# Peptides against a protein of PDB entry 3T6J, part 197

Target 1, 375 residues: chain A of PDB entry 3T6J
Amino acid sequence: PIVESYIGFIESYRDPFGSRGEFEGFVAVVNKAMSAKFERLVASAEQLLKELPWPPTFEKDKFLTPDFTSLDVLTFAGSGIPAGINIPNYDDLRQTEGFKNVSLGNVLAVAYATQREKLTFLEEDDKDLYILWKGPSFDVQVGLHELLGHGSGKLFVQDEKGAFNFDQETVINPETGEQIQSWYRSGETWDSKFSTIASSYEECRAESVGLYLCLHPQVLEIFGFEGADAEDVIYVNWLNMVRAGLLALEFYTPEAFNWRQAHMQARFVILRVLLEAGEGLVTITPTTGSDGRPDARVRLDRSKIRSVGKPALERFLRRLQVLKSTGDVAGGRALYEGYATVTDAPPECFLTLRDTVLLRKESRKLIVQPNTRLE
Target 2, 372 residues: chain A of PDB entry 3T6J as posed
Amino acid sequence: PIVESYIGFIESYRDPFGSRGEFEGFVAVVNKAMSAKFERLVASAEQLLKELPWPPTFEKDKFLTPDFTSLDVLTFAGSGIPAGINIPNYDDLRQTEGFKNVSLGNVLAVAYREKLTFLEEDDKDLYILWKGPSFDVQVGLHALLGHGSGKLFVQDEKGAFNFDQETVINPETGEQIQSWYRSGETWDSKFSTIASSYEECRAESVGLYLCLHPQVLEIFGFEGADAEDVIYVNWLNMVRAGLLALEFYTPEAFNWRQAHMQARFVILRVLLEAGEGLVTITPTTGSDGRPDARVRLDRSKIRSVGKPALERFLRRLQVLKSTGDVAGGRALYEGYATVTDAPPECFLTLRDTVLLRKESRKLIVQPNTRLE

## One batch from the design tools (peptide; made by RFdiffusion4, then SolubleMPNN)

Design b2_p20_7_s3 (from b2_p20_7, 13 letters changed)
Fold by OpenDDE base, seed 5:
Structure b2_p20_7_s3 (fold): chain B 375 residues (1-375), chain A 20 residues (1-20)
Amino acid sequence: as target 1 above (375 residues)
Amino acid sequence: SLEEKLKEREERRERRLAER
């Protein structure tokens, strides 16, 4: 078998400033069958990048073709096991030297193991679809998230010699209609500028890319889905995201006004964006469970994903990218923290919903090292 | 990266905080 290892100070999620890496390491075996799907996605990546909702001037000048491999983890040492990895984590290096994508396939498989009776906040009719398509939808989302999410977008930079990596006279900010007014200076990085929101903001962008691009028929085709199956995968992917946004409330600490998990904060932000779109796209309804205690149901109108959801996400995703590219920390923080704010304001009453989420909290899954044998 | 286990650590943290 092909063995890969990943060892070092890599992930910075535990650093409030997103700068210091935590030491982690794993040893894994390449899953050739699953890697083939991601290779097809890589082959289409340059074309799919053009489908993202920002001008080419805000995209990387040259797409550096990455490796994308699915791995079955044998052992993992760290604070958390990821489902997908895009390395290096430094955007400046990604821009100039390229990147590698990894999907931890057996970690995803564990995430797929959901018992129907324990599946919270979904309508009964959606539970069956969710169970059926959760795995495939995750594969799609992770692939897009890592490759085209983290792998997309240009940072406008002025180097130490004063040279720009963009034409100041011709590049127009699509949000303002004006020339570019801000950029990264020498020594400034994504993490250094956006600091406390950098990780969550980037995860939100990557998740949004996944939702947005999964609507493209070519993406579903790459993963082997057509017709009704493709539509179900799309539906479940979006449904999973809005549900995750609700579940995310578990990781908010009201007393400290802070989020404890970057990905969950990102998912909550996306939920807020889709709720703001209105028109019955997403509905969260407080209910009473069979035990007489508070419960809730999330509904996503399938028929409105493209008509209502996509445009809302498009606008939001474009704003995220433009603010990132231009190094507009003030604008970026205002936008992101606005959507990340958790209040008890009607109609959603998110703090009240948080109580419901905590009440319905699932037990933690234990991930154990697998045993392997050669046949 | 999409981290799954951070969820578990946060759960432990929340439990500890709730017990205070």
Scores: peptide ipSAE 0.000, ipTM 0.285, DockQ to the pose 0.016; fails the geometry check
Fold by OpenDDE base, seed 3:
Structure b2_p20_7_s3 (fold): chain B 375 residues (1-375), chain A 20 residues (1-20)
Amino acid sequence: as target 1 above (375 residues)
Amino acid sequence: SLEEKLKEREERRERRLAER
């Protein structure tokens, strides 16, 4: 078997300032069968990057073909086990040296084991589809999230010698219509500049890339989905995201106005973006459960994903990237924190919904490390 | 049944992937 491992200070999610890495490590075995679909995705990555909603000038100058493998984790030491990994986490290194992607396949499999009767906040009609397609949709989302999410975009940099990695005279900011007014100076990094929002912001960008690109037929074909199956995978992927945005409220602390989990904050932001799009795309309805206590339902109108959802996400995702590329911390913070704010304002009344989410909280799942043998 | 649908789906996927 092919064994992969890593160890060190890698992820900075636990640092409030997004800078200091947590010490973690894993040992895993390559799943060759599951890796094949990701290899196909890698083969199409250069072309798919062009489908992202920003000018080529905001994308990497040179495409560096990354590795992408599906791993079955045997041991993982850390505060949390991810579904996917893109390393290194330094954007400058990703641009110049490349990166590696992994999907933790058996971790994903555990996440799929949800009993229908325990599935919260979905309409009854959606539960069967959700159960059926959750796994496949996660594979698509994780692949896109890692490879084309974290693996996309360019940071504008002025080096120590004063040279720019972009043409100041010709590159135009698509949001302002003006020349580039800000960039990263020598020694400045994504994390150092965006600090408290850096991790969550980047996760939000990556998740948004996944949702946006999963609409592309080529992506679904790579994963072996066509026709009605492809549409169901898309629907469930988007449905899962809006549901996750509601579930995210568990990780918000109202008293401190703080988010405790970067990915969940990101998912809430996406929910807010899609709610803002309006037109009946996403609806959250407070209900009363069979037990007489508060409940809620999330509805996503499938017919409006492309007509309403995609344009909204496109605009948002472009703004995220432009602000990231230009190192515009003020603009980025204003945008992101605006969507990340949790209030009890109508019509959503998110603080009230949070109480419902907490009331309906699922039991914590225990992850047990597997073993393996050669036969 | 859901189980049957899952099996059919996987079989279709495998066939499509094998044709590539």
Scores: peptide ipSAE 0.025, ipTM 0.676, DockQ to the pose 0.864
Fold by OpenDDE base, seed 1:
Structure b2_p20_7_s3 (fold): chain B 375 residues (1-375), chain A 20 residues (1-20)
Amino acid sequence: as target 1 above (375 residues)
Amino acid sequence: SLEEKLKEREERRERRLAER
């Protein structure tokens, strides 16, 4: 079998400032069969990048064909096991040298092992669909998240010699209609500038890319979905995200106004964006469980994903990218922290919902090291 | 059953993927 491994200071999710990497490592085996679907996505990546909601001037100058592999993890040493990885975590290197994507396939599989009776916050009618399509939707989401999320976008840079990697005279900020007014200076990085929000912000961007592009027929086709199946995959992917946004409240510490998990914060932000879109797209309804204790239901109107959800996400995602590209920390922080704020304000009453989430919290799944054998 | 539906779905998917 083909073995892949990495070790070192890689992910900065545990750094409050988003700069210092946690020492981690894994050993994994390539799943050749599962990798094939991601190769198809890679083959379409250049074209799909054009579907992202920002001008080409905000996209990478040159498309560098990345590697994308599905891995079955044998051992992972770290604080958490991701579902996917995009490395390196340096945007400049991603732009100039390229990047590698991996999907940790067997980690995803563990996430699928949810019993229907334990599935919280979904309508009964959605539970079966969710169980049925969670896996496939995750494949789509992870692929898009890593390849076209983390793998997209350009940082505007002025180098040490004063040269720009963009034409200052012709490149227009699509949000302002003006020329580019800010950029990264020599030595400045995404993490160094955006600091405390960098990791979560980037995850939010990547997740948003996934949701946005999963609506594209070509994407679903690549993954072998058509017709009603494709629509169900889309629905479940979006449903999963809004549910995750609610679940994310577990990782918020009200006393410290702090998020303890970057991805969950990102998912909460997306939930807020989609709630803001209104028009009945997303509804969170407090309920009473069969045990007489607080519960909640998340509803997503399937018919409004394209009409309401997509435009909202498009605008939001474009703003994320523009602010990222221009190094506009003030604007980026204002935008992101605004959506990441957790209050008890009506109608959502998120702090109250948090109590419900905590009450309904499931036992943490234990991931056990697998065994492999040669046959 | 859900299991049957899953199986059928995967079979359909595999067929579609094989045609590409």
Scores: peptide ipSAE 0.025, ipTM 0.643, DockQ to the pose 0.904; fails the geometry check
Fold by OpenDDE base, seed 2:
Structure b2_p20_7_s3 (fold): chain B 375 residues (1-375), chain A 20 residues (1-20)
Amino acid sequence: as target 1 above (375 residues)
Amino acid sequence: SLEEKLKEREERRERRLAER
């Protein structure tokens, strides 16, 4: 077997300022079969990057082909185990040196192993589809999230010598129609500049890339889905995201007005974006469970994903990228924190929904390191 | 024995390192 490992101060999710890494390490075995799918995605990455909703001037100047492998984790040391990894976590290095992508395949397998009777907040008609396609949709989402999410976008930089990595006279901000007015100065990084929102903001961008690009037929073909199957995978991927946005409320602390999980905050933001799109795309309905206690149902209108959802996500994702590229912290914070705000305002009444989410909270899943043997 | 197994593992490690 091919064994991979890494160790060091890598992820900064526990740092409120997104700068200090937590000591982490793993040992894993390469899953060759699953890695082949991601290799195909890598082969198409340069073309797929062009499908993202920002001008080429806001994308990396040169595509650097990354590695992407699926790993079965034997041992993981850290505060949390992710489904996917993109390293390094430095945007400048990603742009100049490249990056590596990893999917933790057996972690994903645990994540999508859900019993129907325990599946919350979905309509009965969606439960079977969700169970069937959750795994495949996760593969698609994680692949896109890591490779084309974290692996995409350009930071505008003025170096120590005063030189720009973009043409100030010709590059236009697609949101304002004006020339670029802000950038990263020498020594400024994504994390240092965006600080408290950097991690969650980036996760939101990456998740949005996944949702947006999964609509592209080429992406589904890479993963081996065509026709009705492809449409079901798309539907379940979007459904999972809006459901995750509701589940995310567990990780909001109303008394402190803060989020405890960057990914969950990101998913809530996406939910808010899709709710704002309106037109019946997403509906969250409070209900009463069979036990007589509060419950809720999330509905996603499949027929409106492309007509309503995609345009809304396109606009939002473009704004995220433009604000990131230009180092516009004020604009970025205003946008992101606006969608991340949790109130009890109608019609959604998110604080009330939070109570429902907490009431329906499932027991924490424990991931135990496996034993392996040679036969 | 455990000691023999550990020795064998070390020998394998040394061989792998030499092949790099």
Scores: peptide ipSAE 0.000, ipTM 0.345, DockQ to the pose 0.015

Design b2_p20_7_s4 (from b2_p20_7, 16 letters changed)
Fold by OpenDDE base, seed 2:
Structure b2_p20_7_s4 (fold): chain B 375 residues (1-375), chain A 20 residues (1-20)
Amino acid sequence: as target 1 above (375 residues)
Amino acid sequence: SIEEEKKKREEELEKRLAEK
């Protein structure tokens, strides 16, 4: 088997300022079959980047072909095991030197071992479909998230010599219709400027890219899904995201008005965007469980994903990228924190829903290191 | 293998769909 190892100060999610990495490490074996799918995605990446909802001027000038590998983890040391990794985490290095993508395939597999009877917040009619397609849909989402999410977008920079990496006279902000008025100065980075929201904001952008691009037939074809299967994968991917947005409330601390998990905050923000789209796309209904205690159901109207969901996500994702590219911290914070705010305002009553989420909380899954056998 | 589990899940789903 091909063995890969990973070690160092890498992820900064535990740093309130998003700058200091936590020491983590793993040893893993390459999953060749799944890696082949990601290689096909990489081969299409340059073309798929053009499908993102921002002008080419807001995309990287040169596409640097990354490596993308699916790994089965033998051992992992760290505070949490990710499903996917895009390294390095420095946007400047990603733009100039390239990046590597990794999917931790067996971590995903464990996450999918949910028993039907324990699956919360879904309609009964969706449970079987969800169980069937959760794994495949997540592979699609992780691939898009890492490669085309974290791997996309340009930062506008003025270097130490005063030169711009964009044409100030011709580049237009698609949101304002005006010339670019803000950028990153020498020494300024994504993390340094956006600070406390940087990690969650970037995760939100990456997740949104996944949802947006999974609608593209070419993406699904790369992963081997066509026809009805492709539509089911799309549906389950979007359904999983809106469900995750509800589950995310577990990680909100009302007393401190803060989020404890960047990814969960990101998923809640996406849920809020899709709820705001209206037109019956997403519905969260408080219910009573079989035990007589509070429960909830998330419903996603499949027929409205493309007509209602996609345009809403497109507008939101474009705004995320434009604000990121221009280094507009004030605008970015206003947008992101606006959607990340948790109140008990009707109709959603998110604080009340949070109580329901906590009540229905599943026991924390312990990931145990697998045993390997020599055949 | 993940493939075997997937096949098992597909078979279980087909069984459940046939019983509805």
Scores: peptide ipSAE 0.000, ipTM 0.221, DockQ to the pose 0.148
Fold by OpenDDE base, seed 5:
Structure b2_p20_7_s4 (fold): chain B 375 residues (1-375), chain A 20 residues (1-20)
Amino acid sequence: as target 1 above (375 residues)
Amino acid sequence: SIEEEKKKREEELEKRLAEK
């Protein structure tokens, strides 16, 4: 088998400022079958990047084709095992030197092992579809998230010599209709500039890219889905995201007004965006469980994903990218923290829902190193 | 215990729901 290893100070999620890396290491084996799907996605990446909701001037000047590999982890040392990785974590280097994408396939498999009877916050009619398509939909989401999420978007930079990597006279901010007013100066990075929101903001952008592009028929075809199956994969992917946004409340600490997990905060933000879209797209309903205790149900109207959800996500995702590209920390923070705010205001009453989420909290999964054998 | 904490949270939730 092909063996890959990964060692160093890499992930910065535990740093409140998003800069200091945590020491992490793993050894994994290449999953050739799944890697082939990601290779097809890579082959279509340049075309799919054009489908993203920002002008070409806000996209990378040249797409540097990455390697994308699915890995089955044999051993992992760190605080948490990710489902996917995009490295390096330095945006400036990703812009100039390129990047590598990795999906940790067997980690994803563990995430899918939820029993039907333990599946919370879904309507009964959705549970079977969710169980059936959670895995495939997650593969789609991770692929898009890593490759076209983290791998997309241009940072406007002024170098040490004062030269710009964009035409100041011709590039227009699509949100303001004006010329570009801000950029990254020499020595400024995404993480250094956006600091406390950088990790979660970037994860939110990447997740949003996944939801947005999974609607594209070519993406579903790459992963082998057509017709009704493709529509079910889309539905389950979006359903999973809105459910995850509700589950995310577990990772919010009301007393500190703080989020403890960047990805979960990102998913909550997306939920808020889709709720704001209204028109019956997403509904969270408090209910009573079979045990007589508080429960909740998330409903997603599949018929409104394209008509209501996509436009809402398009506008939001464009704003995320524009603010990122221009290094507009004030605007970015205002936007992101606005959606990341958790209150008990009606109609959602998120703090009350958080209590329900905590009541229904599932047991923490323990990931154990697998056994290997020769066949 | 986990059960004790769940019970406390349930009681708090019921209280909050009753106030609305």
Scores: peptide ipSAE 0.000, ipTM 0.215, DockQ to the pose 0.013
Fold by OpenDDE base, seed 4:
Structure b2_p20_7_s4 (fold): chain B 375 residues (1-375), chain A 20 residues (1-20)
Amino acid sequence: as target 1 above (375 residues)
Amino acid sequence: SIEEEKKKREEELEKRLAEK
């Protein structure tokens, strides 16, 4: 078997300022079959990057072909096990030197083990479909999230010598129609500038890229889905995201007005974006469970994903990228915190829904180290 | 990195840290 490992101060999610990495390490075995799908995704990456909703001037100047491997984790040392990884976590290095992607395949498989009777917040008619396609849809999402999410976009930089990595005269901000007015100076990084929102903001961008690009037929084809199956994978991927946005409320602390988990905050933001799109795309309905206690249902209109959801996500994702590229912390914070705000305002009444989410909280899954053998 | 399950762990960890 091909063995991969990494060790070091990698992820900064536990740092309130997004700067200090947590010591982490893993040992894993390459899953060749799933890796082949990601290799095909890599082969299409340069083309798919052009499908992202920002001008080429806001994308990396040169495409650097990354590695992408699916891994079955044998051991993982850290505060939590990710489903996917894009490293390094330094945007300047990503754009100049390249990056590596991994999917932790057996971690994803654990997430698939959901009993129908325990599946919360979905309509009954969606449960079987969700169970069937959650795994495959998540593979698609992780691949896109890592490779084309974290692996996309350009930071505008002025180097130590005063030179810009973009043409100040010709590059136009697509949101303002004006020339670029802000950038990263020498010594400034994504994390240093965006600080408390950096991790969640970047995860939100990456998740949004996944949702946006999973609509592309070529992406689904790469993963082996065509026709009705492809549409079901798309639907379940989007459904999973909006459901996750509701589940995210568990990780909000009203008394402190803060989020405790970057990815869940990101998913809540996406839910808010898709709710704002309106037109019946997403509906959250408070209900009463069979036990007589509060419950809720999330409904996603699959027929409106492309017509309503995609345009909303396109606009939002472009704005995320433009603000990131230009180092516009004020604009970025205003945008992101606006969507990340949790209130009890109607019609959603998110604080009330949070009580429901907490009431319906599922037991934590235990991840145990696997054994492997040679045959 | 995408962490679906990390979210639960982080919360539990924070709770544990807060209880200390």
Scores: peptide ipSAE 0.000, ipTM 0.268, DockQ to the pose 0.017; fails the geometry check
Fold by OpenDDE base, seed 3:
Structure b2_p20_7_s4 (fold): chain B 375 residues (1-375), chain A 20 residues (1-20)
Amino acid sequence: as target 1 above (375 residues)
Amino acid sequence: SIEEEKKKREEELEKRLAEK
């Protein structure tokens, strides 16, 4: 077997300022069969990057072919086990030296083991489809999230010698129509500038890339889905995201106006973006459960994903990238915190929905790490 | 208990719904 491991101060999600890494380590075995899909995705990555909704000037100048493997985790030491990883977490290094992607396949499998009867906030008609395609859709999402999410976009930098990594005279900000007016100076990083929102903002960008690119037929083909199956995978991926945005409310602390989990905050932001798109794309309806207690249902109109959802996500994702590239902290914070704000304002009444989410919260699952053997 | 916490959350939800 091919064994992979890493150890060190890697993820900064536990730092309120997004700067200090948590000490993390894992040992895993390569899943060769699943890795083959990701290898095909890597082979198409350079072309797929061109499908992202920002000008080439906001994308990396040179595509550095990364490794991408599916891993079965044997042991993981850290505060949480991710579904996927893109390392290193330094954008400058990703641009100049490259990166590696991994999908933690058996972690994903644990997330799939939800009993139908315990599946909250979905319409009955969606439950069977969701159960069937959750796994495959997650594989697609994780692959895109890591490779083309975290692996995409350019930071505009002025180095210590005063040289720019972009042409100041010709590069235009697509949102303003003006020349680039801000960038990262020597010693400034994504995390240092965006600080408290950096991790969640980046996760939101990566998740948005996943949703956006999963609509591309080539992506679904890479993962072996065609026709009706491909459409079902797309639908379930988007459905899972909007559901996750609702579930995310568990991780919001109203008294502190604080989010406790970066990925969940990101998913809530995406939900808000898709709700804002309107036109019946996403509907959250408070209901009464069979127990007579508050419940809710999330509905996603499949027919409006491309017509309503995609354009909304395109605009949002472009704004995220432009603000990131230019180091526009004020604009980025205003945008992101605006969507991350949780109020009880109608029609959604998110604080009320949060109470429902908490009421329907499942017991925390224990993840038991496996052994493996050669037979 | 998880049940008591759920009940408390339900009561809070009902209170908030009544104030609207």
Scores: peptide ipSAE 0.000, ipTM 0.217, DockQ to the pose 0.013

